Peptides against a protein of PDB entry 3EFO. Designs and how they scored, part 132

Target 1, 262 residues: chain A of PDB entry 3EFO
Amino acid sequence: SQLADLYKSCETDALINFFAKSAFKAVLHQPLKVIREILVNQTAHMLACYRKNCASPSAASQLILPDSMKVLPVYMNCLLKNCVLLSRPEISTDERAYQRQLVMTMGVADSQLFFYPQLLPIHTLDVKSTMLPAAVRCSESRLSEEGIFLLANGLHMFLWLGVSSPPELIQGIFNVPSFAHINTDMTLLPEVGNPYSQQLRMIMGIIQQKRPYSMKLTIVKQREQPEMVFRQFLVEDKGLYGGSSYVDFLCCVHKEICQLLN

## One batch from the design tools (peptide; made by RFdiffusion4, then SolubleMPNN)

Design b2_p16_3_s1 (from b2_p16_3, 8 letters changed)
Fold by OpenDDE base, seed 3:
Parts: sequence; C-alpha cells; structure tokens
Structure b2_p16_3_s1 (fold): chain B 262 residues (1-262), chain A 16 residues (1-16)
Amino acid sequence: as target 1 above (262 residues)
Amino acid sequence: MDELIEEIDRITSNLG
C-alpha cells in the first residue's frame, strides 16, 4: 500500500532530527511537560497507524515496528531524556539554551550522533590495525571494570576508565603507573608516543573529523563522582532524573498504542 | 545497532 511504502522510506535518523527540531522549537512557547507528552503521543500515533494499516497479521495487541523504525523508540527516549526537554540540575540554563540552538542547526548525521553517542571499547585496539573498534551499545552493561571506553556525541568526548583497567594501557595512554595516578583534570591526553597512544589519538582524530565542533575531552574514572555525568550519556539505561530505560519506554509506547487501537 | 535491533525484536515479540 501507499502507506506501507511511506513507512519503508521513513528512516529513524531523519525522524529523530525532525522531532528534535520541532520539540526544541516548541520549548520557547510550550511547557516542557506538554512537549514531552506531544512527542510520546506522536510516536504512539505513528506506530499505531502502522500497526493498524500496514503490519502483517498478528496478535491484536502485538507491538510491531517497521524495519526502518526499529530503533525509533530508542532515539525518541533519548530525545525525551535530553537536558533541553528534561532539565537536569547539573546542566545550567545557558547550557540548555546552547544545546537547543545547536540541535536546531544539526543535520541528520549530527543529530543522530548527538542523541545516541558512539561508545568505543578502546581497550581492544589493535595497534596494527587501521580499523576502528566496533561501537558497543550505550549502556552500563557494556562497560567493563577491566575496560577503557571512548564516548563521543559530537559535542563531548569522554574517556572512561574501569577501576581494573590494565596498567599497561594506563601507562601507554597517560604515562602513569596505575589507575590511581590518572589525573582526571586533564583535557588533553599526553603525547606518550608509543603505538597504543598513537592509535588512540588517531581514533580520537577520526571521531573528531567532520564534526562541526571541537569535542572537549573529559577523563572519567569509574566509581568517582564525575562518572555520574558520564552515565547520563549511556542513553539506553534508566536516567537519574526521571528518564526511563529504552525497554521501559518501549513498554510505555506499546501501552499507548494499545489504548489508541482499542 | 544490529544487536539492538535484535533485542528490540525479542522485546516486541513478547509485548502483546
């Protein structure tokens, strides 16, 4: 059907860009609560329409998502949890205003990265390979106490270090003997000069490439207070300030769809 | 994203 074809052409990254800009524009004139409700309703209505008119036969209450929108709820949840729509105490009014303005000018690729960060397990780097490590899902469940991860969303870059990070890698990156010696006040990695350090710097360079803004680097140690800020970028997880996990959001969307169809 | 999609498929199959 014509409608089915339309859904096939609707890519999540384009949709999230649209919804983000629409919502962020509305911030100037509507209460945040109302905007969030509108976003949820729009998501539910769109998916309800698909379920009703396009989905293959199944159980009446079955949640069915178009292939091109499988991860839409994940991104919508990210949008709903964004500091512009869900203000957090650690984010200043100026920062929220700044982020709002930035998103209003973002292309599809930029907004995609902004709402769902890239999380790379750099402890698995092969210094002889030119390939980037495969990104892992933005969830605490993908972190390892023995691992080192680089997170980037186009505006911020974090280097997260597990409490049991290999001393060899710590020395390779920071030129210090242990985790305890790492200075988290650093905004730049030292130029140690070994192959691993060079590889990491190359990776960071690639990530920074073609991004419109220079990402400030924040070093984060596991179990230290600043890690709480980092965890807010693990967008699949439940937020500290009222945001749900993506799974919970899926359930919420499903409930709304059922209400619309019944 | 492939893993996430697969997980979503599993979740959605159980929602109904």
Scores: peptide ipSAE 0.481, ipTM 0.921, DockQ to the pose 0.754; fails the geometry check
Fold by OpenDDE base, seed 1:
Structure b2_p16_3_s1 (fold): chain B 262 residues (1-262), chain A 16 residues (1-16)
Amino acid sequence: as target 1 above (262 residues)
Amino acid sequence: MDELIEEIDRITSNLG
């Protein structure tokens, strides 16, 4: 059917770009609570329509997502948890205004990265490879105390160090003997010059070159206070300020779809 | 992303 074809042609990245811009525009004339409710309703209505008109026969209460929108709820939840819509207290009004303005001008690729960051396991780098390491899920569950991870969302870049990060990697990246010696106030990595350092810098460069904005680097040590800021970018997880995990959001959407169809 | 999709498939299959 034409409707089925429409859903097949939909791209989540384009949809989230549209929803984000619509929501961020609405911030100027509607309460945040209302905007969030509208977004949830729109998501539920879209998926309910698919379930009703396009989905294969199945259990009536089963949540069925079209292939093109499998991750739409994930991204929608990321949007809902954005500081512009949640008004996180740790973010200044100016910063929220700035982010809102930025998103209003973002293309599809930019907004996709902005709402769902890249999280790269840097500790697994193969210095003989020119390929970027495969990104892991943006969740605390994917971090390791023995690991080093690079997170980027197009505006910010974080280098997260586990408390048990390999000393040889610490030495290779920072030219210091241990985790305790890492200076987290630095915004640039030292040019140590070894292959690992060079590859990391190359990776950071590649990530930066693909983005229109210069990303400031923040070095984060596990279990230090600044890690809390970093964790807010692990968008699959439950947020500190009312944001749900993506799983919880799926459940929420499912309930609303059921209400619409029954 | 593929892993996430697979997980979502598992979750959604259990919802209902």
Scores: peptide ipSAE 0.452, ipTM 0.915, DockQ to the pose 0.754
Fold by OpenDDE base, seed 4:
Order: structure tokens, then sequence, then C-alpha cells
Structure b2_p16_3_s1 (fold): chain B 262 residues (1-262), chain A 16 residues (1-16)
């Protein structure tokens, strides 16, 4: 059917770009609560339509997502939890306004990265390899106290260090003997000159490549207060000051769809 | 992303 074909051609990244811009435009003249409700409603309606008209026969209450939209709820949840729509206290009004403005001009690729950051386990780097490490899920469950992770969303870059991160890596990156000696006020990594440092810098360069804005680097130590900001970028998790985990959101969407179909 | 999709498949299969 034409409708089935339409869903097959839909791409989550394009939809999120559209929804984000629509929502962020609406922020100027509609209450945030209403905007969020509209987004959820639109998502549910789209998926309900698919369930009703396109999905294969299954249990009436079964949540069925088209292949092209399987991750849509995840991204939608990310959008809903964005500071522009939630007014998070840890982010200034100016920052919200800034992000809103930026997203309004973002292409599909940029917004995709913005709403679902890239999280890289750099503690696993092979200095002899030119390949980037595989990104991990944006969840605290994927962090390790023994690990070092680089997170980037096109606007911000975080280097997160576990409390038990290897001293040799710390030495390699910062040229200091231990975790405690790392200065988190720095916005640039030192040019230590060893292979690991060079590789990390290369990776950061690659991440920065093709991005329209220079990403500010923030060094984050686990269990320090600034880590709270970093955790907000772990978008799959429940928000610190609001917002569901992606799993909870899936359940929410499911319920909404069921209501629409009854 | 593949892992996420797989997890979503598992979750959705259990929702209903």
Amino acid sequence: as target 1 above (262 residues)
Amino acid sequence: MDELIEEIDRITSNLG
C-alpha cells in the first residue's frame, strides 16, 4: 500500500529533525508542557496508524514499530528531554536560547548527533590502529570506573574519567601521575606527544571534522559535581531533573497507541 | 546502534 511504502521510506533522523524544529519554533508561543504533549501525541498517532494499517497481524496490544522507525521513540525521548523543552536548572537560559537557535539551523546529520551523542570508550584505544573505537550506548550502564570516555554531540565534547581510570592512560593524556592531579578547568588537552595522546587528539579531530561548530571540551571526573552536566547527555537514561528513560518512554508510547486504537 | 535496535526489538516484543 501507499501508506506502507511511506513508512518504509521514512527515516528517523529526518523525522526528529522536523519534530525538533517544529517544537523549538513553538517554544516561542506555546507552553512547554503543551509542546511535549503534542510531540508525544504525534508520535503515537504515527505509530498507531502504522499498527492499524501496515503492521502484520499480531496481538492487538503488541507494540509494533516499522523498521525505519524502531529508534524513533529513543530519539523522540531525547528531544523531549532536551533543555530547550524541559528548562533544566543546570543550564542557563542563555544556553537554552542558544541551543534552540542552533537546532533551528541544523541539518539532519547534525541534529541526529545532537540529540543522540556519540560516546566512545577511548580507554580501549589501540595506538597502532587508525580506527575509531565503536561507540557505546548513551547510558550510565556503559560507563566504567576504570574507563575513559569521550562524548560528543556536535556542540559539546566531554572527556569523562572514571575514578579508577588507569594511571598510565592519565599520564598519557594529561602528563600527570594520577586521577587526582587532573585539572578539570582546562579546555584543551596538553600536547604530551606520546602515541596515545596523539591518537586521542586525532580522534577528537575526526569527531570535530565536518561539524559546523567547534565543540567545547570539558574534562569531567567521575563523582565530581560537574559530572551531573555530563550525565544529562546519557540520553537513554532517566533524566536527572525530569524525563524518562527510553524504555519508560516506549511504554508510554505503547499505552498511548493502545488508547488511540481502542 | 545495532545493539540498541536489538534491545528495542526485545522490549517491544514483550510489550502487549
Scores: peptide ipSAE 0.453, ipTM 0.916, DockQ to the pose 0.729; fails the geometry check
Fold by OpenDDE base, seed 5:
Structure b2_p16_3_s1 (fold): chain B 262 residues (1-262), chain A 16 residues (1-16)
Amino acid sequence: as target 1 above (262 residues)
Amino acid sequence: MDELIEEIDRITSNLG
């Protein structure tokens, strides 16, 4: 059907770009609460329509997502949790304005990365391989006290170090003997020159490639206060300011769809 | 992302 074809052509990355720009434009003329409600309703209506008219026969209450929009709820939840749409006093007007303007100029690829960052397990690097490590889920559950992770969203780059990260890797990256000796005030990695350091720098370079902005590097130690900022980019998890996990949001969307179809 | 999709499939199969 024509409707089925439409859904096949709609991809999550394009949709989230559209919804983000639409919502961020609306911020100037509508209350944040209304904007959030509209986004949820639009998501639910879109998926309800698919369920009703395009999905294969199943239980009436079953949540069915189009293949091309499997992760739409995840991205939509990320959008809803963005500081621009949050009414929290902890978020400054300047920060909202800044991010709003940034997103308004983002292409599809930019917004995709912005709303769902790339999280790479650096501690698993094979210095003899030219392949980048596979990205892991943007969740605290995927972090390890023994691990080192690089997170990038097109604007920020974080190097997160577990409290029990391997001393050998710490030495390789920072040329210091232990976790305690790492200086988190650094915005650039030292040029140590060993294969591991070179590989990491190469990866960072690849990530930086094709991005319109130079990403600032922040070194984050687990269990230190600045880690809180890093945690905000683990977008699958519950937000620091009361935002839902992606699972909770899926349940919310499901409930809304059921209400629409009943 | 593939893992996430698989998890979503599991979750959605249990929602209904």
Scores: peptide ipSAE 0.444, ipTM 0.913, DockQ to the pose 0.720

Design b2_p16_3_s2 (from b2_p16_3, 8 letters changed)
Fold by OpenDDE base, seed 4:
Structure b2_p16_3_s2 (fold): chain B 262 residues (1-262), chain A 16 residues (1-16)
Amino acid sequence: as target 1 above (262 residues)
Amino acid sequence: MDELIEEIDQITSNLG
């Protein structure tokens, strides 16, 4: 059917870009709560239509997502939890306004990265490799106290350090003997010059490459207050100040779809 | 992303 073909051709990244821009425009004249509700409704309606008209026969209550849209709920949840649509106390009004304006100009690739950040396990780097480490899921469950992670969303770059980060890596990155000696007020990594430092800098450069904006670097120590800001970028998780985990959101969408199909 | 998709498949299969 034409509808089936439409869903097959639809890409989540394009949809989220559209939804984001639409929502962020609406922020100027609609309450945030209403905007969020509209987004959820639109998502549910789209998926309900697929379920009704395109999906293979199954149990009536079964949640069925088109292949091209399987991750749509994840990204939609990210959008819903964005500081523009869900005000977070740790984010200034100016920052929210700034992000809104930026997203309004973002292309599909940029918005995809913006809403679902890249989280890289830096502690696993092979200094002899030119390959980027495989990104991990944006969830606290993927962090480790022994790990060092780099998170980037096209606007911000965070270097997160576990409390038990290897001293040798800390020395390699910061040229200090221990976790306690790391200065989190720095916005630039020191020019240490060892292979690990060079590798990390290269990775950061690659991440920055082809991004329209220079990403600000924030160094974050686990269990310090600024980590709360970092954790908000772990978009799969339940939000600190509201917003569901992506799993909970899936359940929410499922429920709404069922209601629409009754 | 593949892992996420797999997880979503598992979740959705259990939602019904």
Scores: peptide ipSAE 0.489, ipTM 0.923, DockQ to the pose 0.744
Fold by OpenDDE base, seed 5:
Structure b2_p16_3_s2 (fold): chain B 262 residues (1-262), chain A 16 residues (1-16)
Amino acid sequence: as target 1 above (262 residues)
Amino acid sequence: MDELIEEIDQITSNLG
């Protein structure tokens, strides 16, 4: 059907860009609560329409997502948990204003990365490979105390270190003997010169070259206070301020769709 | 993303 074809051409990254800009524009004219409700309703209506008119035969209550929109709920949940749309006093007005302005000018690729960051397990780096390590899910469940991870969302870059990260890697990256010796105030990695350091720097360079903004590097130690900031970028998880995990949001969307179809 | 999509497929198959 014509409608089915429309859904096939509708990519999640374009949708989230549209919804984000629409919502962030509306912030100036509508209450945040209303904006969030509209976003959820729009998501549910869009998917309900697909279920009703385009989906293959299945149980009436079955959640069916079009292929091109499989991860739409994930991204939508990320949008809903963004500081611009959160009514929390803990979030500064300056931060909201800043992020709002940035997103309003983002292209599709930029907003995609912004709302769902890359999380790379750099402790698994093959120094002989020219390929970037495969990104892992943006969830705490994918971190390990023994691991080192690089996170980038186009605006920020974090190097997260587990409390039990290998001393040899710490030495290779920071030229210090242990986790405790890492200075988290640094915004640049030292030029240690070994293959591992060079590989990491290369990866960081590749990531940076794809983005319009220079990403400031933040070193994050597990279990230190700044890790809380880092965890905000693990977008699949429950938000710091009570936002849903992506799974919880999927369930929420499913419920709304069912209500629309019944 | 592939893993995420697979997980979503699994979740959605269980929702209904």
Scores: peptide ipSAE 0.476, ipTM 0.920, DockQ to the pose 0.756
Fold by OpenDDE base, seed 3:
Structure b2_p16_3_s2 (fold): chain B 262 residues (1-262), chain A 16 residues (1-16)
Amino acid sequence: as target 1 above (262 residues)
Amino acid sequence: MDELIEEIDQITSNLG
């Protein structure tokens, strides 16, 4: 029961903060492969302990997660796929070093956002509402060719445009007549001045608020080359450079737990 | 996150 209480008190965001800092510190003296293995093992051991000592009776091989750690595997997978731990060719050594240092100083809220970005459906905005649109899951499955999405992780901000984005919204945001006319080299939205543009800017401001760093804006068109970079922030999905989907990772963790318990 | 949790519950119920 004491262990059960302990697990109930554990919050995923705090755990990820801890694991991230621990792993990123270890980067200085351990091979990345070893660090990743350690993280997986730690995750498996922690969950195996819960299964063994705290979980309700069920099938011996059943994967059971404590309520407070339901999404821990998702975040752990995000950590494992991070460019600091999983090198990607498009990320320079300096950038990896920079991100490592940033995470080492992040609080729980910052690391939460960093590892699992906000993805907002901007195309659903009601200009008469002051409410932010509800975030959708960070997966390609939640994108729409007809949609416009804003992604933010505390360091980067992306405005993703579907190939069939409504021309009226494109005009409202960029003051251009069509998707093809959008300039993706811009890092700032134009001051169009209409209610939709103003609301989008407000939302961006809210997202930027209370973040320690100014997020650079990148405009991304669907099916263009830069979209590949954007897709790496869809953290639930399989990574382009060897990272697993969160589902695959769950299966992996389950197997490890079974091995520990058998 | 609620949807994700529900999905995880479904996945985990099928693992084992």
Scores: peptide ipSAE 0.493, ipTM 0.924, DockQ to the pose 0.750; fails the geometry check
Fold by OpenDDE base, seed 1:
Structure b2_p16_3_s2 (fold): chain B 262 residues (1-262), chain A 16 residues (1-16)
Amino acid sequence: as target 1 above (262 residues)
Amino acid sequence: MDELIEEIDQITSNLG
């Protein structure tokens, strides 16, 4: 059917770009609560329409997502949890305004990365490989106390270090003997010159070159206060300031779809 | 992303 074809052709990254711009425009004219409700409603309506008209026969109340939109709820939840719509207290009004304006001009690729960051396990780097390490899920469950992770969303870059991160890697990256000696006030990595350091710098360079804005580097130690900011970029997880996990959001969307179909 | 999709499939299959 034409409708089925429409859903097949729909790209989640394009949709989230559209919804983000629409929502961020609406911020100027409508309460944030209303905007969030509209976004949830729109998501539910789209998926309810699919369930009603395109999905194969199944349990009436089963949540069925088209292949092209399976991750739409994830991205939508990221949008809903964004500081522009959720108004996180740690973010200034100026910063929110800035982010809003940036998103309004973002292309599809930029907005995708912005709402769902890239999280790279750099402790697993192969210094002989030119390939970027495979990104892991943006969740605390993917972090390791023994690991070092690089997170980038097109505007910010974080280097997160576990409390038990390998001393040899710390030495390789920072030229200091231990986790405790790492200076988190640095915005640039030292040029240590070893293969691991060079590889990390290369990776950071590749990530930066693909983005229109210069990303400031923030070094984050696990269990220190700045980690709280970092954790807000783990977008799959429940947010500190009222944002749901993506699983909880799926449940929410499911309930609304059921209401629409009953 | 593939892992996420698989997880979503599992979750959605249990939502009904």
Scores: peptide ipSAE 0.476, ipTM 0.920, DockQ to the pose 0.776

Design b2_p16_3_s3 (from b2_p16_3, 9 letters changed)
Fold by OpenDDE base, seed 5:
Structure b2_p16_3_s3 (fold): chain B 262 residues (1-262), chain A 16 residues (1-16)
Amino acid sequence: as target 1 above (262 residues)
Amino acid sequence: MDELIAEIDKITSNLG
């Protein structure tokens, strides 16, 4: 059907860009609560329409997502949890205004990365490989106390270190003997010169490439205060300010769709 | 992302 073809042509990346810009534009004219409700309703209506008109026959209550929109709820949840759409006193007006303006100018690729960051396991690097390590899910469940992870969202870059990260890697990256000796005030990695350091720097360079903004590097130690900021970028998880996990949001969307179809 | 999609497929199959 024509409608089925339409859904096949829709990509999550483009949709989230559209929804983000629409919502952020609406912030100037509508209450945040209304905007959030509209976003949820729009998501539910789109998926309900697909379920009704395009999906294969199944149980009426079954949640069915188009292939091209499998991760739409994940991204939509990220959008809903963005500081621009939150009325939390902990978030400054300046921060909201800043992020709003940034997203309003983002292309599809930029907004995709912004709402769902890359999280790379640096501790698994093969210094002989020219390939980037495979990104892991943006969730705390994918972190390990023994691991080192690089997170990038196009605006910020974080190097997260577990409390039990390997001393040899710490030495390789920072030229210090232990986790405790790492200075988190640095915004640049030292020029250690060993293969591991060079490889990491290369990876960081690749990530920075083709991004419109220069990402500032923040070193984050597990269990230190700055980790709280880092955790906000683990977008699959429940948000610090009451935002839902992506699973919770899926359940929410499912309920809304059922209400529309029943 | 592929893993996430696979997980979503599992979750959605259990929602209903």
Scores: peptide ipSAE 0.429, ipTM 0.910, DockQ to the pose 0.710
Fold by OpenDDE base, seed 2:
Structure b2_p16_3_s3 (fold): chain B 262 residues (1-262), chain A 16 residues (1-16)
Amino acid sequence: as target 1 above (262 residues)
Amino acid sequence: MDELIAEIDKITSNLG
């Protein structure tokens, strides 16, 4: 059907770009709470329409998502938890304004990365490989105290180090003997020159490539205060300021769809 | 992302 074809053509990355820009424009004229409610409502209506008109026969209450939109709720939840749409006093007006302006100018590829960052296990790097390591889910559950992870969202780059990260890798990356000796005030990695350091720098370069903004690097030690900022980018998890996990959001959307259809 | 999609499929199959 024509409607089915429409849903097949709707890509999540394009949709989230549209929703983000629409919402961020609305920030100037509507209360944030209203904007968030509208976004949830729009998501539910879109998916309810699919369920009613396009989905294969199934239980009436079953949540069915189009293939091209399966991760839409995840991205929508990320949008809802973005600082621009939050009324928390911990977030400065300047920061919200800054991010708002940036997103308003982002293309589809940029916003995709922005709302769902890359999280790369750096501790598993093969120094002989020219390929980027496979990204892991943006969740605390994928971090390891023994691991080192690189997170990038197109604007920020974080190098997160577990408290038990291998001293050999610490030495390789920072040229210091231990976790405790890492200076988190640095915004540039030292040019140590060993294969591991070179590989990491190469990876960082690849990630930076073709991005419109130079990503600021932040070194983050597990359990130190700056980790709280880092955790904001683990977008699948519950937000720091009361935002839901993506699973909780799925349930929320499901309930709203059911209300629309039943 | 494929893993996430698979998990979503699992979650959605349990919602209803």
Scores: peptide ipSAE 0.468, ipTM 0.919, DockQ to the pose 0.725
Fold by OpenDDE base, seed 4:
Structure b2_p16_3_s3 (fold): chain B 262 residues (1-262), chain A 16 residues (1-16)
Amino acid sequence: as target 1 above (262 residues)
Amino acid sequence: MDELIAEIDKITSNLG
């Protein structure tokens, strides 16, 4: 059907870009609570329409997502948890304003990365490889106390270090003997000059070159205060300030769809 | 992303 074809052509990245810009524009004129409700409602209505008109017959309460929109709830949840829409006191007004302005100018690719960051396991780097390591899911469950991870969302870059990260890697990256010696106040990695350091710098460079804005590097040690900021970018998880996990959001959307179809 | 999609498929199959 024509409608089915439409859903096949509707990619999540484009939708999120649209919804984000629409919502962020509305922030100036509508209460945040209303905006969030509208976003959830729009998501549910869109998916309900698909379920009603396009999906194959199934259990009445079955959640069915079109292939092109399977990850839409994940990204929508990320949008809903964005500081622009939360207006939490822990986030400065300037930061919210800044992010709002940036997103308003983002293309589809930029907003995609912004709402769902890349999380790269740096501790698995092959110094002989020119390829980027495969990104892992943006969840705490994918972190390892023995690992080192680079997170980038186009605006921020974090280097997260587990408390048990290998000393040899620490030495390779920071030229210090242990985790405790890492200075988290630095915004640039030292030029240590070994293959591992060079590889990491190359990766960071590649990530940066693909983005229109310069990403500030923040070094984060596990279990230190700044890690809380980092965890906010683990967008699949429950938010620090009451935001839902993507699973919880899926359930929420499912319930709303059922209500719409009854 | 493939893993995420697979997980979503699993979740959605259990929702209903």
Scores: peptide ipSAE 0.428, ipTM 0.910, DockQ to the pose 0.733
Fold by OpenDDE base, seed 1:
Structure b2_p16_3_s3 (fold): chain B 262 residues (1-262), chain A 16 residues (1-16)
Amino acid sequence: as target 1 above (262 residues)
Amino acid sequence: MDELIAEIDKITSNLG
């Protein structure tokens, strides 16, 4: 069918780019609450239409997503939790305005990364490999107190260190003897010169080369105050100030779809 | 991403 073909041609990254720009434009003329409600409604309507007209016969109450939109709710939830739409108090008005303007100019690839960051386990690096480490899910559940992780969203880069991260890696990256000696005020990694340091710098370089903006590096120690900012980029998890987990959002979307189909 | 999709499939199968 024509509708089925349409849904097959839809890509989540393109949709999120569209929804983000539409929503961020609407911020100038509509209350944030209304904008968020519209986004949820549009998502539900789109998926309800698929369920009604395109999905294979199944239980009417089941949530069925087309293959091309399986992760749409995840990304939509990320959009809904963005500081532009939530207006979190810890984010300045200027920063919110800045992010809004940036997203308005982003291409599909840029906005995808912006709303769902890359989270890389740096502590597992193979210094002899040319391959980047596989990204893990953007959730606290994937962090380890013994691990070191790099998070990048195209605008910010975070190096997160667990409280029990290996001293040898700390020495390799920062040239200091322990976790306690790491200076979190630095925005550049030192030129230590060992293979691990070089590999990390190479990875950071590759990530940066793919992005149009220079990402600011923030070093984050687990259990210190700045970690709270870092955790807001773990977009699958429940956020502060009313942001839901992706699972909770899926449930919300499901309920909305059911209401539309009844 | 494949893992996330698999998890979503599991979740959606349990909803409804």
Scores: peptide ipSAE 0.418, ipTM 0.907, DockQ to the pose 0.661; fails the geometry check

